Peptides against a protein of PDB entry 9IZ0. Designs and how they scored, part 24

Target 1, 345 residues: chain A of PDB entry 9IZ0
Amino acid sequence: ITCLGSNGHTYKQLVKGGNDDLRQDAVMEQVFEQVNGFLRSYRKTSQRNLSMRTYKVIPLALKTGVIEWVQDTIPLGEYLDSAHKVYHPKEWSLSTCRKLIAEKQMEDLETRLKVYDLVCRHYRPVFRHFFLESYADPVQWFTTQTNYARSTAVASVLGHVLGLGDRHGQNILIDKTSGEVIHIDLGIAFEQGKKLPVPECVPFRLTRDVVDGMGITGVEGVFRRCMEFTLETLRREEDSLLSVLEVLRYDPLFSWLISPLRRMKKQKMQLENFNQPESGNITTDASRDPKIQRNNVSGESEAERAILKVRQKLSSTLSVEASVGELIRIAQDPSYLALMFCGWS

## One batch from the design tools (peptide; aimed at target 1 D166 V198 F341)

Design b2_p13_7_s4 (made by RFdiffusion4, then SolubleMPNN; from b2_p13_7, 8 letters changed)
Fold by OpenDDE base, seed 1:
Structure b2_p13_7_s4 (fold): chain B 345 residues (1-345), chain A 13 residues (1-13)
Amino acid sequence: as target 1 above (345 residues)
Amino acid sequence: KELLEEYLKLLES
């Protein structure tokens, strides 16, 4: 929809109707705004204009709301699918890669690594072309690629600390004007991505295409240093960040757990991408709802566990450099990426 | 490489 603001300007708004709890998004955006306050207060992060890009979320009701339409953006996955067809027209389709990975989903790690390597050889990175195509001026090209690496670094640290899940290419927007990343669909947080049908094993998305967008330095340039400065800021502001998260503990509308409905919807979307022919009427008698033992883990006990995990991730036991080095290593490890739904791009 | 590192320093300053 297009809304007329009180200032006479027209704003495009996305109305989400359906099972997505926009309250999760709104709460996470509030956390990001507070973190952006910390990043602005610290010299090393403020000098680099480090921020998590935010968007306005107005929850109107349970499962309905208005999201600010971020103008001049493209989903990373949409760009990558289109660019891969242009630059590598003889390589495998995204659908072929998805099929091969998920045909082997139940196999051992060795088999999954072999399939992942095969997919990687037939689906090469292209994200560097986003910057080369969009910016003819070398200064603008370099600035936007730097902004991409900076924003990706902030989002990677913050995504790890908050345990953001579901970081697939459709949930990451690229701003065509600045090169910055915008994370959307924030309803999987506090490591609830590990409870998905395909568990998320990486701390953040650092796939080959995400790295290709950083240019010739890859992770060893702006990205690593900006991760270090971001983590240093979050460790410094640990008590402030934990205090913000404690407010959410008392929000009766915030779900620290992934909803069973959202989990099932994701499971269906993962299965429907398999053109398994509808073999006949398995009347999955809905009566065998496995008694999900409501482990009476009070929402309070999940909030407490989530906050404890955030505190643990902010621990100063390792240096900032060592912690960032380990996060980058894990996020790029084929043994984890091969287990992901889309770890190759 | 050097020009990139100088420009990186300028954008980080």
Scores: peptide ipSAE 0.016, ipTM 0.464, DockQ to the pose 0.014
OpenDDE base, seeds 2, 3, 4, 5: peptide ipSAE 0.000, 0.015, 0.006, 0.000; ipTM 0.333, 0.451, 0.360, 0.268

Design b2_p13_8 (made by RFdiffusion4)
Pose (drawn by RFdiffusion4):
Structure b2_p13_8 (pose): chain A 304 residues (1-257, 299-345), chain P 13 residues (1-13)
Amino acid sequence: ITCLGSNGHTYKQLVKGGNDDLRQDAVMEQVFEQVNGFLRSYRKTSQRNLSMRTYKVIPLALKTGVIEWVQDTIPLGEYLDSAHKVYHPKEWSLSTCRKLIAEKQMEDLETRLKVYDLVCRHYRPVFRHFFLESYADPVQWFTTQTNYARSTAVASVLGHVLGLGDRHGQNILIDKTSGEVIHIDLGIAFEQGKKLPVPECVPFRLTRDVVDGMGITGVEGVFRRCMEFTLETLRREEDSLLSVLEVLRYDPLFSWLGESEAERAILKVRQKLSSTLSVEASVGELIRIAQDPSYLALMFCGWS
Amino acid sequence: EEEFEERLEELEE
């Protein structure tokens, strides 16, 4: 539902009747805003202008809340389905990949990796072409690319820290003229998903297409640097963060999917921010664990 | 199969 504005600008409101965890999304957005404040009160984490982008959430009811449909965007999942067909029509469709993996579900490890390798060899990455031929001449394109890389890196680091759940393309919105990513529908949090009926391996969203969209350079450069600066900044301001997560713990609103998984979740948050391992080594291990095909194969259908 | 369909529906929603 799109309404005009007194200043003359239209605002789009996405109202949902489905039982999306909009209250959890709201509290998570509050945490994200406070993180943006942390990144604001520091030298390195603000020269890059890095921020985990937040979209305003106004949940009138958990089942029937209303959120801000962000200014003109194309969701990642709804995108690169058309781009896949237009750019690579000869290669296989999502239908062959999907249920072919569906045949993979009951198979062993080697079979799962083999079929995944085959399908991934068939379906070359295509998202790299969104930033080309869409935004503008090169300066704006590069600004948008670095904005996407920074925003996705920060969002991913934060999601791994807070154990964010669903990370399909249907839950990622790319801005357009700016390039900052907006994660949507973050209902599953504090390590909720991996432990699904169907298990997962990847801690944060990192497919082949996503790393192809970061530029010619994969996730080694601006992405890693932004991730590691985010990790160090989050560690430096760790006490305030755990304070925020604690106040989340003691209220019965945040979903942690007497004693609760929230305690163990924040302990794992502390471990993830623990200074025992160098931050650079932590970022390296995170990139490896999110990029390796062995882990990617078991994730789920698609996710090429 | 049921676990798979359940997961598929979760992602589609």

Design b2_p13_8_s1 (made by RFdiffusion4, then SolubleMPNN; from b2_p13_8, 6 letters changed)
Fold by OpenDDE base, seed 2:
Structure b2_p13_8_s1 (fold): chain B 345 residues (1-345), chain A 13 residues (1-13)
Amino acid sequence: as target 1 above (345 residues)
Amino acid sequence: LEKLEEYLKRLEE
């Protein structure tokens, strides 16, 4: 849809209809706007213009809403698939890599690590080329790569603290003008990604291509320092952040749990992305809700657990540097990435 | 490029 603004500008908007509760996205965007307030108030983060990039979400109903069309963006996964074919035309296809990982999904960790290493050797990182292709001016190239590392650092800390899940390459947009990342589809939060059929084991996405976009210093430059400054700001504003989350605890329409329907939809999409699209119109008649016994884990008890986990992640028991160092280590650990659906890219 | 990235690393330290 295209809307005419009161300023006389036309804005493109995406109408999303389906099983995705856009209210979850709208609430998470409000949390990001509050966190952006904290980042602007603290000298170390304000001087670097650190922010989580946000987009406007207007929920119209439980299954319908309007999303702002983020102009001049590309999904990370779309760029990487295209660039990999250009820069490494003799390497394995993304479909071949996915198939090999899937065929070994039920094997032991040692076998899965060997397959992951084999896939990594035949599917090399390419994301550095995004900046080299898009920016002919060396100052623009360097500025946009810096903006990418900064925005990825903010998103990584927030993604860990809020337990954001489903961080695949189609849910991360790259702004072609600034190099900043924009996270979309925020309906898996508070570690509910661990309840997916393929559990999410990493705190945030820090795959080889995500690191390749940071340039020659990788994680040991702007990225690490911006994670540290972001975490320092969030620790300082812990009570303010927890107060924002407590407002959500009393929202009867906010779901602290992954919807069984959304879990099943993600399971099907994961399985279908492993099988080549044979042209079978699988009209999945979504009508039979299996009576999964809702163990009456009150939504309140899950909200309390989620808030407790946020508080634990903001604990000052370790230094900011030690905490960030451990998060970066875990996010890059092959023993976790080899278990993921697409941990190699 | 390497010198520029080292210079930024030092500005972020």
Scores: peptide ipSAE 0.017, ipTM 0.443, DockQ to the pose 0.015
OpenDDE base, seeds 1, 3, 4, 5: peptide ipSAE 0.000, 0.016, 0.000, 0.000; ipTM 0.283, 0.429, 0.350, 0.280

Design b2_p13_8_s2 (made by RFdiffusion4, then SolubleMPNN; from b2_p13_8, 7 letters changed)
Fold by OpenDDE base, seed 4:
Structure b2_p13_8_s2 (fold): chain B 345 residues (1-345), chain A 13 residues (1-13)
Amino acid sequence: as target 1 above (345 residues)
Amino acid sequence: KEALEEALRRLES
């Protein structure tokens, strides 16, 4: 829909209807706004204008809401699929790569690493071209690439700390004006991504294309330093951040657990994205009463576990540099990326 | 190795 604002400007909005609970997205956006407050208060982050890019979410009902349509954006995955066809027309299709990874998803790590390496050799990074083709002015090119590296660093630290899942290329928008990343579909948080059929095993998305967009220095320089400053800010504001999360513990509308329906929907979308023919014998044995996996882990015990895990990620046991170094290492490790749904791009 | 080469052959076909 397009709404006329009280300021006379027209705003496009996405009306999302169906089984998507936008309350979780709205809550996560509120957490990001609080974190943006911390980033503005700290000199090292404020001097760099570090922020998690947010969007407005207005939940209207249990299953309906309005999302701000972020203008001048493209999903990272949409750009990468298009650009890969242009710059590497002799390489494998995204569907071919997905199929190979899917066919080997149940194999051992050694086999999955071999398949991942093979896919990587036939699907090379292209995301540097986004900046090169979109910005003819060298100053604008450098500014937007810098903004990309900065926003990706903030999103990577915050995404790790909050345990944001489902960080695939369709859930990461690129702002064509600023170069900033915008994370969408925030309904998998607090490490609930590990409960997906293909478990998330990286702290954040730092695939080869995500790195290629950072330019010649890759993760070194702007990205690493901005991760360090972001983590340093979050460690300083640990009590403030935990207090914000404790408010959510008592919110009866906030779910610390992935909904079984949302899990099934994500499973279906994963299978569809693999172009696996519906082997019609996925009897959705709907007879597994979703009641039985109500392990009586009280919602309170899951909230407590989630908050404890956030606190653990903010621990000062390691230096900021060592912690960021390890996160970057893990996020780029083929042994983790080979296990992911789409770890190659 | 062979299973990977067979999977490749099935994708080239």
Scores: peptide ipSAE 0.007, ipTM 0.406, DockQ to the pose 0.043
OpenDDE base, seeds 1, 2, 3, 5: peptide ipSAE 0.000, 0.000, 0.000, 0.000; ipTM 0.327, 0.333, 0.306, 0.360

Design b2_p13_8_s3 (made by RFdiffusion4, then SolubleMPNN; from b2_p13_8, 6 letters changed)
Fold by OpenDDE base, seed 1:
Structure b2_p13_8_s3 (fold): chain B 345 residues (1-345), chain A 13 residues (1-13)
Amino acid sequence: as target 1 above (345 residues)
Amino acid sequence: LEALEEALERLEK
């Protein structure tokens, strides 16, 4: 829809209906706004303008709402698929790579590692070209690549701490003006990604293309340091962050649990959208959501477990540097990446 | 890396 603002400007907005719990997105955006407050209050993060990019979400009903149309953005996965065809026209298609990973999804780790390595040899990173194509001025190129590394660092720490899942290339937008990342579809949070049919096992998305966009230093520089400063800020503001999350414990509208039907549907639709041309209306009659009696006790126990897990991730038992070093290692480890859903890549 | 961050912080000002 296009809305006319009281200021006389027209705003394009996306109306989502039917399947997405926009209340989870709205709640996570509120958490990000509070975290952005902490990042602005701390010298090391404010000096670097560290923030999680947010977008406005207005939930209208259980499965409908209005989302701000983020102008001048492109989905990371859309850019990467296009750029890979341009820069590596002799390499495998993304569909071929996903098919090979999917065919071996039920095999052992050793077999999945061999397939992942084979795919990596035939599908090379291209995301550095985003900055080289978009910014002819060396200062703009360097500034936007830095903004990308900074925003990715903040999103990686927050994504780990809040247990954000479903971080595939269509759920990450790139701002073409600033180079910053914008995370969308926040309906998989608090480690509910581990409850998907193919469990998520990485703390955040740090694929070869995500690293290629950081330039010659990769993770070693702006990205690592900005992760450290972000984690240091979140550890300092632990009680404030936990207090924000405790408010969500009492929100009867917040779903700490992904429904079994939604779990199956998320990964199934990602497979079907790859194999079907735009053929007809499968009116999957969404009317048979079984009234699972939400025992309020089960929701509170899951909220308590989620908050406890956030507290554990903010533990000062390891240094900030050691904690960030381990997160970066795990997020890049082929033994974890090879276990990810084929549609996640 | 600190000199590069300081140089960046000077370019952002």
Scores: peptide ipSAE 0.013, ipTM 0.470, DockQ to the pose 0.014
OpenDDE base, seeds 2, 3, 4, 5: peptide ipSAE 0.007, 0.012, 0.000, 0.000; ipTM 0.449, 0.446, 0.303, 0.260

Design b2_p13_8_s4 (made by RFdiffusion4, then SolubleMPNN; from b2_p13_8, 5 letters changed)
Fold by OpenDDE base, seed 2:
Structure b2_p13_8_s4 (fold): chain B 345 residues (1-345), chain A 13 residues (1-13)
Amino acid sequence: as target 1 above (345 residues)
Amino acid sequence: EEALQERLERLES
């Protein structure tokens, strides 16, 4: 859809239909706007313009809504697939890598680690090339790579604290103008990704290509330091953040649980993506929602669990530096990445 | 912290 704004500008809007509840996305975007308020209030984060990039979501019904078309963006996964073909044309295809990981999905950790290492040797990082090819001016190159590392740091802390799942390369957009990341499809939150058929074991996406985009310093310097400042800000605003989440506890429309239908849809897409090239036809199979009686008791207990997990993640028992160090370690650990659907890029 | 962990374990069981 194209909308005419009151300012006379035309805005493209994406109409999403199907089984995805856009209310979840709209609520998470509201949480991000509140967090952006906290980040603006503190000198250490404000001086660096640290923010979670947001987009407008207008839910129209349970299964339909309008999403802001984020201009000048590309999905990370789309860029990486194209760049690997250009810069490493003799390496394995993404489909070959996916197949080998899938064939060993039911094997022991040792076997899965061996296959993951083998895939990593035949599919090398390329995301540094995004900055080198997009920005001919050295000042613009350095600025955009810095913005990428900063925005990825904010998204990594928030993704961990809020337990954001489904952080695959199609759900992370790169802004071609600023180098900032934009997280989309926020319908798996509060660690519900652990309930997927392939459980999510990492706190956020910090794969080899995500790190390669940070340049020669990798996770050291800008990224680590911006994670530390973001976590310091969230710890200071713990009560404010928990108060925002308590409002969601009493929202009868908010779902603290992953829908069984959404879980089955994600399972089906994971299985189908092993056998077909990424034809971006998300066939919205209009399966009628069975009236799953929301046992209210299960929703309240999951809301309580989610709030308690947020409080636990904001604990000051470890220093900010120690907490960030451990998160970075776990997010890069091959023992976790080898268990993921696409942990190599 | 221990009381928070025990309360989480009771909600995850």
Scores: peptide ipSAE 0.036, ipTM 0.745, DockQ to the pose 0.025
OpenDDE base, seeds 1, 3, 4, 5: peptide ipSAE 0.025, 0.035, 0.007, 0.027; ipTM 0.691, 0.721, 0.462, 0.696

## One batch from the design tools (peptide; aimed at target 1 F341)

Design b2_p14_1 (made by RFdiffusion4)
Pose (drawn by RFdiffusion4):
Structure b2_p14_1 (pose): chain A 304 residues (1-257, 299-345), chain P 14 residues (1-14)
Amino acid sequence: ITCLGSNGHTYKQLVKGGNDDLRQDAVMEQVFEQVNGFLRSYRKTSQRNLSMRTYKVIPLALKTGVIEWVQDTIPLGEYLDSAHKVYHPKEWSLSTCRKLIAEKQMEDLETRLKVYDLVCRHYRPVFRHFFLESYADPVQWFTTQTNYARSTAVASVLGHVLGLGDRHGQNILIDKTSGEVIHIDLGIAFEQGKKLPVPECVPFRLTRDVVDGMGITGVEGVFRRCMEFTLETLRREEDSLLSVLEVLRYDPLFSWLGESEAERAILKVRQKLSSTLSVEASVGELIRIAQDPSYLALMFCGWS
Amino acid sequence: SLEEELEEEEEELE
């Protein structure tokens, strides 16, 4: 529902009747805003202007809340389905991949990796073309590319830290003229998903298409640097963060999918921010664990 | 919802 504005600008409101965890989304957005404040009060984490983008959430009811449909955007999942067909029509469709993996579900490890390798060989990455031929001449394109790389890196590091759940393209919105990413529908948090009926391996969203969209350079450069600066900044301001997560723990609003998984979850948060391992080594291991095909094959249908 | 759709897909796979 789109309304005008007194200043003359229209605002789009996405109202949802489904039982999306909009209250969990709201408190997560509050944590994200405070993280933006942390990144604001520091030299390195603000020269890059890096920020985990937040979309305003106004949940009137958990089942029937209303959120801000962000200014003109095309969701990642709804995108690169048309781009896949237009750019690579000869290659296989999502139908061949999907249930073919469906056949993979009951198979062993080697079979799963083999079929995944085959399908991934068939379906070359295509998201790399969104930033081309869409925004503007090169300066704006590069600004948008670095904005996407920074925003996705920060969102991914934060999601791994807080154990964010669903990370399909249907839950990712790319801005357009700016390029900052907006994660949507973050209902599953604090390591909720891997432990699904169907298990997962990847800690944060990182497909082949996503790393292809970061530019010619994969996730080694601006992405890694932004991630590591984010990790160090989050560690430096760790006490305030755990304080925020503690106040989330003691209220019965945040979903942690007496004693609760929230305690263990924040312990794992501390471990993820633990200074025992160098931050650079931590970022390296995170990139490896999110990029390796062996882990990607078991994730779920699609996710090429 | 999206979560429900995912659950349905998982159930179909199972």

Design b2_p14_1_s1 (made by RFdiffusion4, then SolubleMPNN; from b2_p14_1, 7 letters changed)
Fold by OpenDDE base, seed 2:
Structure b2_p14_1_s1 (fold): chain B 345 residues (1-345), chain A 14 residues (1-14)
Amino acid sequence: as target 1 above (345 residues)
Amino acid sequence: SLADDLLKEIEELL
């Protein structure tokens, strides 16, 4: 839809209908706006214009809402798939890489690491080309690459602290004007990604292509330092951030758990991406609901557990530098990336 | 060098 604003400008909006609850997206965007307030209040973060890029979400009903159409963006995964075909036309296709990882999904870690390394050697990073092809002026190139590293750092810290899941290349938009990242589809939070059929084992997405976009310094310099400044700000504002999250504890509409429907949708999308022939015996044996003991872990107990995990991630037990160093290490560790669906790009 | 110091100062501002 296109809306005429009170300022006489037309705004394009996307009406999203279906099984995705936009209330969770709207709530996460509100949390990001509060965090952006903290980032503006501290010299180290405000001087660098550090922010989580946000978009407007208006939930209209349980499963329907309006989202802002972010102009001049491309999904990271769409750019990467196209760029790999252009810059490395003799390398393996994304489908070939996915198939090889899938075929070894049930194997031991050593075998999975060997396959991951093999895939990595036949599917090289290309995301640096986004900046090189989009910006002919060296100052614009450097500025946009810096904005990318800064925005990715903020998103990585927030993604870890809030336990954002489902950070695949289609849920990360790149702004073609600024180089900044926009995270979309925020419906997997508070480490619910660990409950997916393929558990998310990394704190945030820091794959080889995500790093390649940072330029020659990779994770060093701008990215690492901006993660440190962001985490320092969040630690200073711990009580304020926890108070914002406590409001969600009392929202009867907020789901602290991944919905069974969303889990099934993700499972289906994973199976489709593996080109497994439809073995037509998806017996919808929906009738064997194993009595997973609904331990009536009340929605309150899940909220309390989520808030406790946020507090633990904001702990000052380690320095900011040590904490960021460990997060970067884990996010790039082949032992975790080899276990994921698309850890190579 | 002055260039390395300026680069480092620029990196400190970034």
Scores: peptide ipSAE 0.033, ipTM 0.518, DockQ to the pose 0.012
OpenDDE base, seeds 1, 3, 4, 5: peptide ipSAE 0.023, 0.023, 0.025, 0.021; ipTM 0.552, 0.531, 0.559, 0.541; seeds 3, 4 fail the geometry check

Design b2_p14_1_s2 (made by RFdiffusion4, then SolubleMPNN; from b2_p14_1, 6 letters changed)
Fold by OpenDDE base, seed 1:
Structure b2_p14_1_s2 (fold): chain B 345 residues (1-345), chain A 14 residues (1-14)
Amino acid sequence: as target 1 above (345 residues)
Amino acid sequence: SLREKLLKEIEELL
């Protein structure tokens, strides 16, 4: 939809209809706005303009709403697929890599690591080229790459702390003007990504292409330090952050659990990306509603567990540097990346 | 390299 604002400007808006609970997105955006307040109040983060990029979400009903169209953006996965074809035309296609990983999904970790390594050798990182192509001026190039590393650091800390899931390349937008990342489709939070058919094992997305976009220093420099400053800010503001999350405990519209419908939709999208329809009449007898015994874990008990997990992630038991170092290690560990749907790029 | 050193120094200032 294009809306005419009262200021005479036209705004493009995406209307989502269907099973996507835009209330989850709207709530996470509200949490990000509060965190952006903390980042602006703390000297180390404020002087670097650290923020989580937000977009406006207006839930109109339980399953319908309006999302602000983020102008001048591209999905990371769309850029990477296009750029890989240009820069590495002799390497494997994304579809070939996906197929090989899926064919080995039920195999042991050793076999999955061998397939992941093979895929990595035939699908090299290209995300550095986004900055090199888009910004001919060295100052603009450096500024946008720095903004990318900074915004990725903030998003990585917040993604870990809030347990954001479904962080695939189509749910991460790149701003073509600033180089900043915009995270979209926020309806998998508080570690509910671990309940997906392919469990999420990493704290945030730090794949080879995500690192390649940081330039020659990779994770060592702007990214690491901005993660440290962000985590230091969140630890300082722990009580304020927890107070914001406690308000959500009483929001009857907020689901601390992944919707079974959303889980099934994500499962179908994962399967449909593998099945080109060979014309075989597989009557998917969708009639087996698995009676998921709703163990009546009260939504309150799940909220309490989620808040306790946030508090545990903000614990000062380890230094900020040690905590960030461990997060960066885990996020890049091949033993976790090999288990993901798309851990190679 | 000198470039890596300079970039690291600039990143230390940022």
Scores: peptide ipSAE 0.048, ipTM 0.474, DockQ to the pose 0.014
OpenDDE base, seeds 2, 3, 4, 5: peptide ipSAE 0.027, 0.030, 0.000, 0.019; ipTM 0.401, 0.435, 0.308, 0.390

Design b2_p14_1_s3 (made by RFdiffusion4, then SolubleMPNN; from b2_p14_1, 6 letters changed)
Fold by OpenDDE base, seed 3:
Structure b2_p14_1_s3 (fold): chain B 345 residues (1-345), chain A 14 residues (1-14)
Amino acid sequence: as target 1 above (345 residues)
Amino acid sequence: SLRDKLLEEIEELL
């Protein structure tokens, strides 16, 4: 829809209807705004303008809401598919890579690693070209690549701490003006991504293309340092962050668990992305929503476990540098990436 | 060196 604002400007808005609970997205955006307050309060993060890019979510009903249309953006996955065809026209298609990974999904880790390596050799990173082709001015190129690395670092720390899932290339937007990342579809949080049919095994998305966008320094430049400063800020504000999350424990509208319907929808999307689109109109008659009495007691116990896990991730047992180093290592580990739906790009 | 100072300033700004 297009809305006329009180300021006389027209705003495009996405109306989501049907089965997506936008309340979870709206709550996560509120958590990000609080974290952005913390990042502005500390010299090391404020001087770098470190922030999680947010977007407005207005839930209208249980399954309906309005989402801000983020202008001048492209989904990371859309850019990567187009750019790979241009820069590597002799390499394998994304569909070929997906098929090979899918065919080996039930095999042992050694076989899956061999297939992942094979796919990686025939599907090379291209995301550096986004910055090179979009910004002819060297200062603008450097600034936007830096903004990308900074925003990715903030999103990576927050994504780990809050256990954000479903971080595929269609749920990560790139701002074409600033180079910053915008994370969308926040309905899988607090490690509920591990309950997907293809479990998420990495703390955040740090695939070869995500790293290629950071330029020649990769993760060892701006990205690592900005992760460290972000984690240092979150450790200082641990009690403030936990207090924000505790409010959600008592919110009867917030779901600490992935809904069975959302899990099934993601399962279908994962399976359909593996099979060629057979045009089977499976009219899933959505009429039998069993009244899952949300036993409040089970929600409170899951909230307590989630908050405890956030606290554990903010632990000062390891240095900030050691903690960030381990997160970066795990996020890039082929033994985890080979298990992912799309860990090669 | 001037390079190391510039790298340090870049590391402070980046």
Scores: peptide ipSAE 0.039, ipTM 0.524, DockQ to the pose 0.012
OpenDDE base, seeds 1, 2, 4, 5: peptide ipSAE 0.031, 0.049, 0.032, 0.026; ipTM 0.534, 0.475, 0.513, 0.463; seed 2 fails the geometry check

